# Ledger of designs, part 110: peptides against a protein of PDB entry 6MBK

Target 1, 240 residues: chain A of PDB entry 6MBK
Amino acid sequence: GFEMVNFKEEGFGLRATRDIKAEELFLWVPRKLLMTVESAKNSVLGPLYSQDRILQAMGNIALAFHLLCERASPNSFWQPYIQTLPSEYDTPLYFEEDEVRYLQSTQAIHDVFSQYKNTARQYAYFYKVIQTHPHANKLPLKDSFTYEDYRWAVSSVMTRQNQIPTEDGSRVTLALIPLWDMCNHTNGLITTGYNLEDDRCECVALQDFRAGEQIYIFYGTRSNAEFVIHSGFFFDNNSH

## One batch from the design tools (peptide; made by RFdiffusion4, then SolubleMPNN)

Design b2_p12_5_s4 (from b2_p12_5, 4 letters changed)
Fold by OpenDDE base, seed 3:
Structure b2_p12_5_s4 (fold): chain B 240 residues (1-240), chain A 12 residues (1-12)
Amino acid sequence: as target 1 above (240 residues)
Amino acid sequence: MLVPVLHDFTPV
């Protein structure tokens, strides 16, 4: 087993409550516990999603709005998860004027300005949609949709979204993975995949962990991390 | 805490 612990330097993480062996399946998260584009479609957001082309085309924005709707819903199933999310992020959307000025001499400034511009445009668009679209009237954020809300949701999704298979395995979709995303990062190999037969995310131990040790996983380069493991984890422990 | 990975939110 494992438990959630607040580590002084690393923040929240998972600690082993028993000895865990390398390659042991120690953590799994069923699809029903994930926040996905599909769960967004099946939520109070569903009617609006079905009529808005941007929500349909951009699964990450759909997840951001799903996250906002669930946060604003006192009885949301995901409240315990949402309460574990940071209130602010160390992302470009949260940079102060001095940080932006420092970056003006770097190539990174173009990416920062692009993110600001895109996020502001999206907010302006969806503010209008929420104010005017009939299917937005039932959204819990109808009368409380600020730029700060949108910035937070976008940053939450940007830092935590994962690619998983659809239920039928025919396509990929986007998901937030509660509990699993509490693990802190270390260098290594990807040890997380999706088991379609059991319809769950599965994580195997990267190494042996003793009782009381923090459990680390490797997130990989998340930009391309398809966590679709159809066949066995390539633990190429090929000692060449 | 997860290492923040920046994903693209550029409109298609």
Scores: peptide ipSAE 0.039, ipTM 0.719, DockQ to the pose 0.100
Fold by OpenDDE base, seed 4:
Structure b2_p12_5_s4 (fold): chain B 240 residues (1-240), chain A 12 residues (1-12)
Amino acid sequence: as target 1 above (240 residues)
Amino acid sequence: MLVPVLHDFTPV
């Protein structure tokens, strides 16, 4: 019902190959295909995760390191997904000096500076951990962990991480959802749910899409400032 | 039952 397409202005997205009706289930992604905190724990990162309090406390950072480890692993199951990710992002960590100066006139500046500061501190911390911790010795990134790597990973996670239920439905965990997250954003309502019975993410169409149209989803209700900070998006018609 | 899948905008 859809295909991956490289759109000139928006990068990779999904295009309908047939007419899709509003509320039609057109896309589902089983848990086994997701990059989750659980999959991070079960990966080469697992031993380090079990010993590092920050990785344990911050699932988003765990996902970032999981993403880096899998990117550095030629035989990773997620290589096809990782290869579709942008090499750079429109997030604050990639802002040029003039963009940061422009934001000084906005309320977003405090969050931008906080993000810079936190990311730098995290990188410095984990650089030391990777160099010194015994369980880091097996990580494919041990000798190639740069700030650019970390910036990319945290930006990837920040723009793409989702809350999903754990397998038993008792808790919430974080996940990257391959294929689904290729849908570019539009204003609307959340149309993605997790089906615990079938153990999969399910996406229904936000609106009618005709064959050949790009399929958009809604990532959440945020202000333009929050979208810029967290997702790199800006919507002129966003009323929030 | 479907549980909403929500994008998490929490900064790193």
Scores: peptide ipSAE 0.340, ipTM 0.886, DockQ to the pose 0.910
Fold by OpenDDE base, seed 5:
Structure b2_p12_5_s4 (fold): chain B 240 residues (1-240), chain A 12 residues (1-12)
Amino acid sequence: as target 1 above (240 residues)
Amino acid sequence: MLVPVLHDFTPV
């Protein structure tokens, strides 16, 4: 029903290969294909995760390290996904001096500086952990953990992380959703939910798409895109 | 295309 295409202006996206009707379930991603805090725990990162309180407390950082470990692993299942990720981002952590100076006139400057400071502190902390912790010895990133790596991973997670239910539906966890997150954004309603019975993320079409058209979705507030666990689809009109 | 968002990475 769709194919991955590199669009000149928008980067990677999905293009319909057939007509897709509004509200049609055109895309689903099983849990096993997601990069989650749980998959991080079950990876080479697991032993370190079990011993580091920050990784345990901050699922977003766990995902960032999971992403870095998998990127550094040639045989990673997620290599095809990781290779589609941007090498750089238009996020505050990548702002040049002139962009930061421009932001000084805005209310966002304090948040930007806070993010810089926090990210730098986290990097320094984890650099030490990776160099000294016994369970870090087998991590594929041990000899290649730079601030640029960490900045990239943090930015990747920050722009792509989603809240999904745990397998038992009792709580929420964080996930990167391959294939789905390749859809480019348009204004509309959230048309993605999680089906616990089938244990998969499900996306229905926001509108009719014809064969050859790019498929757009509404990301919602991508600050932790929250999937409605109990009611299916989250219909937050991002009229903000 | 990703929307840049500020996310809280403040250590606990």
Scores: peptide ipSAE 0.034, ipTM 0.701, DockQ to the pose 0.087
Fold by OpenDDE base, seed 2:
Structure b2_p12_5_s4 (fold): chain B 240 residues (1-240), chain A 12 residues (1-12)
Amino acid sequence: as target 1 above (240 residues)
Amino acid sequence: MLVPVLHDFTPV
């Protein structure tokens, strides 16, 4: 019912291959296809995760390292997904000097500087961990872990991480949702939920889409400031 | 509901 397409100004997105009606379940993604904190724990990162308090406390950083490890693994199941991710982002960590200067008069500048400082400190910490920790020796990034790698990974996670239930539904965990997250954003209502019975993410159409039209979803209610910080994006029709 | 979430990257 859909295909991945590189749109001129929006980058990769999903295009309908048939007519899709509003509220139609057109897309689902089983848990086994998700990149989660649990899949990170079950990967080559698992031994290090079990001994590093920051990885354990911060699921987003665990996902970032999971993403880096899988990117560096030629036979990773997620290679097709990872290849669809942007190589660079419009997030604050990629702002040029002129963009930062433009924001100096705004409240967002404090959050931008905070992200720079936090990311730099985390990189320095994990660089040392990767160089010295015994369980880091088997990581594919052992001999190549740059700030650019880390910046990319955390930006990927910042823009794409989602809360989903654990398999038993008792807790919330973090996930990257392949294929689903290729839908670009539009204003509307949340149309994605998790089906615990079938153990999958389910997305229903926000509106009617004709064959050949791009499929959009609503990422959630956020202020423009939050969109800048989270997604590097301003949405003029944002009602919040 | 599944929504991209803002998360704090402050080191612990």
Scores: peptide ipSAE 0.145, ipTM 0.818, DockQ to the pose 0.236; fails the geometry check

Design b2_p12_6_s1 (from b2_p12_6, 4 letters changed)
Fold by OpenDDE base, seed 1:
Structure b2_p12_6_s1 (fold): chain B 240 residues (1-240), chain A 12 residues (1-12)
Amino acid sequence: as target 1 above (240 residues)
Amino acid sequence: SLIPVRHDFTPV
């Protein structure tokens, strides 16, 4: 019912190939297609994850490294997804000097400096880990781990990470949701949830879309979006 | 396009 299109002004997005009605389930993404903390643990990163306390404590960093490892892997299942990601972001880590100077007059400057400092510290830490830890030897980024790589991965995760339930539904975990996150943003209500029975993310249409129209969704607070618990959206197979 | 969100990663 949709196709990926590169729109001239908005970049990649989804276009309807048929008429889609409001509240219609038009898009779902099974857990197996998601990049999650669990998939990171089950990847080449797994051995290092099991030995590094920061990776264990910070799922967002685990996702960032998972993303970097998969990007560096030509045969990665997620290559088609990764290739759709922006090469640069409008996040504070990419601000130019003039933008930072402008922000000096605002309260946001403290957050910007915090991000710079934290990201730099994390990079320095993990650079050392990658260079010295035995379990890092198998990582495809072993000999190619730059600050630019880390900045990109952090920004990718920052802008695209979502909270989803674990498989058993007992806890929440972090995930990047391929295909779904290709939808461009509009104002409205969150229309994405997680179906635990079918173990998939589900997105219902925010409005009617005609064939040929771009499909928009509302991300809410996009970074670390909690669309199941926080939004209250849960799609049950028994919902009438 | 994605809406950039300011999110802080915790310090190391």
Scores: peptide ipSAE 0.042, ipTM 0.704, DockQ to the pose 0.083
Fold by OpenDDE base, seed 5:
Structure b2_p12_6_s1 (fold): chain B 240 residues (1-240), chain A 12 residues (1-12)
Amino acid sequence: as target 1 above (240 residues)
Amino acid sequence: SLIPVRHDFTPV
């Protein structure tokens, strides 16, 4: 019903291969295909996760390390997904000096500096952990863990992380949702949920899409400032 | 461009 296409202005997106009706369930992603905190725990990162309090407390960091470990693993199931991710982001962590200077006149500057400081501190901490912790020796990133790697992974997670229920539905966890997160954004309503019975993310069409049209989804109500800080994007058609 | 947005999905 759809295909991945590289659109000139928007990068990768999904294009309909047939007519899709509004509210039609056109896309679903089973839990087994998601990159989750649980899949991180079940990966090569698991032993380190079980002994590091920060990884345990901060699911977003666990996902960042999971992403780095899988990227460094040629046989990773998620290689096709990882290869579709941007190599760089327009997030504050990638801002040049002139962009930061421009933001000094805005209320966003405090959040930008906080993000920089937090990310740098996290990197310094985990650099030491990776160098010294016994369970880090088997990580594919053991000898290749730069700030640029960490910045990329954190930015990837920050921009793409989702809250989904745990398998038993008792709690929420964090997930990257391959294929689904290839949909570009438009204004509208949230049309994605999690079906616990079938244990999958489900996305229904926001509107009618004809064969050959790009399929858009709504990422949620956010301010432009929130889009910049959390998504690295200015949405000109943002009604908020 | 993928607007990477953290979504909070409620169980359906």
Scores: peptide ipSAE 0.036, ipTM 0.713, DockQ to the pose 0.127
Fold by OpenDDE base, seed 3:
Structure b2_p12_6_s1 (fold): chain B 240 residues (1-240), chain A 12 residues (1-12)
Amino acid sequence: as target 1 above (240 residues)
Amino acid sequence: SLIPVRHDFTPV
């Protein structure tokens, strides 16, 4: 077992409530609890998704709009998760003028400007879509869609999106993984995979944790973390 | 803070 705790230096994380052994499956998240491109398609966003080429081509934008629609929906299943998300992020889209000016002397400035440009273009495009498209009329964000909203959603997805298999395992899709993404990061090996048989994300312990210790996991590159199919993930352990 | 550079909302 584990519990959510606010750690002084790391912020919110998970703490063990019992001793957990290395390689023990201590956390799993069924597909039905994930925010995915598929759940976006099955939501109030579905009709618009089916008619907009950009939403169809860019699953990350679909997730961003899914997140915004669910945030604006008082009865959303994901309200408890959404309320745990930061209100602001330490991403380039939130940099102040002085921070951007400092970066002008670095190679990172080109990436920052690219992000600003792309995000602004996307916002302008979707603002028009939301105002004019018939299937946008029932979206909870119809009359309140600001750049700040879009910036927040983009940053949320950018920092938390993961690649997971589709239900049939034939393709890759994108997902936000509630509860799991509350674990703080440490160096190590990826210990999270997707079990297609049980249709769930599975996380095994990187090391032994004693009761009362914070549970850390290795996200790898947190943006677009790739999940390995459970059977393939543990294959190397069977060779010992 | 390590700017997670690879987070570009580039078309996946």
Scores: peptide ipSAE 0.040, ipTM 0.677, DockQ to the pose 0.080
Fold by OpenDDE base, seed 4:
Structure b2_p12_6_s1 (fold): chain B 240 residues (1-240), chain A 12 residues (1-12)
Amino acid sequence: as target 1 above (240 residues)
Amino acid sequence: SLIPVRHDFTPV
């Protein structure tokens, strides 16, 4: 019912190949296809994860490192997904000096500075961990772990991470949702849920889409400032 | 039943 398309201004997105009605379940992604904290624990990162308090405490960082490890792994199951990710982002971590100066006039500046500080500190910490920790020797990042790598991974996770239930539904965990996260943003309501019975992420259409139209989803209720901070863009038609 | 999936934009 849809296909991946590279749109000129929006990058990769999904296009309907047939008419899709509002509220129609058009896309689902089984848990086994998701990049999760659990899949990170079960990957080459697992041994380090089991011994590093920060990886254990911060699932988003675990996802970032999982993403980096899988990117560096030619045989990774997620290579097709990773290849669809932007090489660079419009997030604050990529802002030039003039862009940062512009944001000084906004309430977002404090969050931007926080991101810079936190990301730099995390990089410095994990650079040392990768160089010194015994379990880091198995990571494909041992000989090449740059700030650019970390910035990219952090930005990828920041813009794409989702909360999903654990398998038993008792808790929430973090996940990247391949294919689904290629849908570009529009204003509306969240139309994505998790079906525990079928153990899959499910997306219903926000509106009617005709064959050939791009399929958009709503990422959530965010201000433009939050979009800039977390997604790197302003949504002009944002009602909030 | 569906449980809402939320985009989590919490900074790393």
Scores: peptide ipSAE 0.041, ipTM 0.723, DockQ to the pose 0.926

Design b2_p12_6_s2 (from b2_p12_6, 4 letters changed)
Fold by OpenDDE base, seed 3:
Structure b2_p12_6_s2 (fold): chain B 240 residues (1-240), chain A 12 residues (1-12)
Amino acid sequence: as target 1 above (240 residues)
Amino acid sequence: SLVPVLHDFTPV
């Protein structure tokens, strides 16, 4: 077993409550608990999704709007998960002027400016869509859609989105994985897979963990520069 | 068989 704990340096994470052996299946999450492009299509967002080409083409934006709609819905199934998400992020969209000025001497500044420009352009587009499209009238965010809302939602998605198979296994889709995404990260091998027969995400232990130890996972390989741009953090000894 | 679950690093 495991429990959620607030660690001194890493923040929230999972701690083992018993000894866990390497390769042991210790965590699984059924599809019905995931926030996916499919769950977005089946939500109050569905009618608008069916009419908007950008929502259809960009699953990450669809997830961002799904998060916003569910956050604004007091009776949402995902309220317990959404309440665990950070209210702010250390990603470039939250950088202060001095932090941006520091990056001007680096090549990363071009990616930061691109992200700012794209996010602002998307917000302006969807603000107009939400104000004018008939299917937007039923959205709980209809009268409360700010840039800060959009910035939070896209930052949540960029830091937490995962590729999983569709239910029939024919395509790849995007998902937020509650409980699993509470694990902090380390270098290693991918130990999370999707079981299509049981329709669930399955995570096996990367190494032996003793009772009381923090459980770490490896979610993918990136350079420190890419981690800063997309997740707002650095890894020491990041193996490529 | 399991299909690997991968973090998607594509920016918005």
Scores: peptide ipSAE 0.502, ipTM 0.926, DockQ to the pose 0.891
Fold by OpenDDE base, seed 4:
Structure b2_p12_6_s2 (fold): chain B 240 residues (1-240), chain A 12 residues (1-12)
Amino acid sequence: as target 1 above (240 residues)
Amino acid sequence: SLVPVLHDFTPV
């Protein structure tokens, strides 16, 4: 087993309550607990989603709005998860002026500026949509949708969104994976897979963890596809 | 069979 712990420097993480062996299936999260594009479509956001081309085209933005709507909903199923999310991030959208100036000497500046420009444009677009679209009237965002809200939501999604199969396995969709994404990260191999038969995310231990140790996972690199191909995906024989 | 769960680094 494991427990959620607030670590002083790393924030929330998972701690082993017993010895966990490498490759042991220690954590699984059923689809019904995930925040997905599908759950966004089935939420209060659904009517707007069905009419907005940007939400339909960009699953990450759909997740961001889903996250904002659920955050603003006191009775949301995901409130316990949302309350564990950082209030601020170390993403480019939170960089101070001096940090941005420092990055001007690097190639990363183009990505930073792109992120700023895109996020600002999206906010302006959706601010207007929320104010004017008939299907936005019931959204909890109607009277409170700030740039800070949007910045937080997209940063949450960018840092936590994962590719998972659709229920029928025919396509890939995006998901936030509660509890699992509370694991802090280390270098290693991808040890999380989706079990379509049981309709759940399954995480096996990257290494041995002793009782009382923090459990770390590896969520990959920007070249995740290449990494999986070259480094392999860890499949525990007991997870089949 | 398991499908790898991959973090998506695509920005918004």
Scores: peptide ipSAE 0.531, ipTM 0.930, DockQ to the pose 0.591
Fold by OpenDDE base, seed 2:
Structure b2_p12_6_s2 (fold): chain B 240 residues (1-240), chain A 12 residues (1-12)
Amino acid sequence: as target 1 above (240 residues)
Amino acid sequence: SLVPVLHDFTPV
């Protein structure tokens, strides 16, 4: 097994409670525990989602609002998960003035400014929607929706959103994966797949971990994701 | 069959 631990430098992570072998299935997360676009549609956000074209077109924004609604709900099933999320992120939206000034000499500044501009426009749009749309009246964030809230939610989603299949496997949807995303990142191969038969995310160990060691996973890169789509999933045991 | 779980790097 494993346990949640707050590591001094890395924050929350998972620690092995027994020896785990490479390629061993040590962690699985059923669909019902995921925060997905579908769970957003089935939540208090559902009526607004059904009427707002941006929420419908942008699954990541739908997840951001789902996260905010659940955070504002004391009885939310996902409260234990939400409490593990950082309050601030190492993302462009949290860059200090000096960091932005340093980046002005680089090409990255254009992406930073783009993120700021897009996020600000989205916030302004949804602030108006929340204030004026009839289906927003039941949202727990109705009277408390700040830029800081939105910045946190979109940063949480950008850093943690994953592509998973729909229940029937016909399409791809977006998900936050509780417990699994507590694993800190290391270099390696993608070792997480979705099992449609059991309707769950399955994570196999990237390497041997001894009892007491922190468990790391590889979240991938854009290039790795493209490679996996073209080359298939690198499980040594492709159990079909 | 397992479908790879991929992080989505698309910004908002």
Scores: peptide ipSAE 0.516, ipTM 0.927, DockQ to the pose 0.589
Fold by OpenDDE base, seed 5:
Formats: C-alpha cells, sequence, structure tokens
Structure b2_p12_6_s2 (fold): chain B 240 residues (1-240), chain A 12 residues (1-12)
C-alpha cells in the first residue's frame, strides 16, 4: 500500500499507493529485518563486543559499529537500507564554525561541546581498539575507520535509534527500523508498537492518507518518559 | 499487546 519516493526538500519518504485509513496497520517490520544490539552481537562484531566493555554498556555505540561493519560489507543484508541513509546530517557533530559560534550565546553550547568531546574520545578509544584488539582483525572496517565514519555512524544512530523490547519482552533494546524510518515525521501520536507474538514492529496510520499522499508518522519530540506521561501512545487501546 | 516503539534521543 506504499512506495518509497524521493520527495523534494524532504528526501526519501513513503507515498501511499492506495487509500489508507487512520489506525490501519499499513506497515510492519519483522525483528529479523531490524538492526539491533542483538544483531550486532550476532554479526562479525560479536567477538569484539564480547570483549569490549564500552560496546557492552552502550547499545547505541554497538549499533554505530554494527552500521559501520555492515556498510563496509558489500554482501550485507542491510546494504539497501544503508544506501538510503544520508551521507551527512544536520546534527551538532556536523555544525560549521559559524553555527557553533551562534550557539555560544545559548545554553545548548554546553551540550554540543560535550557531544563533540565524547564523540572524539570514543573515536580515539575505538581507533586504538580496532588497531590492536585480536577480535578486530577481521572487521571490514579494520583498515578504514576515520572520524568521519564514526561521526556518520553515531549521527545515524542518534537520529534513528528506537527502543524496542527484546525477543522475550524482558528488557528494552535499541533498534534501527528499516523501511519504517523512511517515513517523514509530523506532529501527532505514536502509532508504532512492537508485537511480541508476531515479533515485529507494527505501524498504524496516524490519519487517513489518500493514494498519492506522503505517509507521515510521529516518532516523538520529547523524552520517552515525558511523552508517555503526557501524550499517551496509541489512539486505540488495541489490546492485542 | 503492543509495546510502544519509542525513539531514543539519548546522545552517545
Amino acid sequence: as target 1 above (240 residues)
Amino acid sequence: SLVPVLHDFTPV
């Protein structure tokens, strides 16, 4: 009921190929198609993950390295997804000097500098790990791991990472959700849930969409905790 | 029952 389209100004998005009704389940993505901390652990990164405390402690960094490893792998299952990702981002790590100077007058500058510092430190740490750790020898990024690579990967993760349940539902993990994250965003309610029984992400339409219209979703603009408390999640208590 | 999928805004 939808197709991928490159929209002017908005980049890639999804367009309805038929009329879609509000609350209609129009898109689902099985766990096996997601890039998760678990898929990172089960990838070529797994041996290194098992030995590196930072990768273990920081699922977002694990996803970033998973993304880099898969990008560097010509036969990666996720190549079609990765190729749709922006090459650059409008995130603080990509700010020009003038943008940073502008922010110096704001409280945001401290967070920006913290992010720069943390990212640079992480890169330096992992550069050394990749160069010296035995389990890094077979990583496809072994001979090509630049700050630009790392900046891109962490920016990709920060802009696209989602909390989903583990397979057993006992914990929360992080995931990139291919196809779904191609939807551009609008104001509204969260309309994406994880179905543990079918082991898939499920997205219902935020509103009616006519054939030919772009499909928008809402991923939230606030902290997860604040959003849960103030906005509610789904329109319907679809107690499935 | 669906578990809400929430974007994580936590920086690295």
Scores: peptide ipSAE 0.449, ipTM 0.914, DockQ to the pose 0.587; fails the geometry check

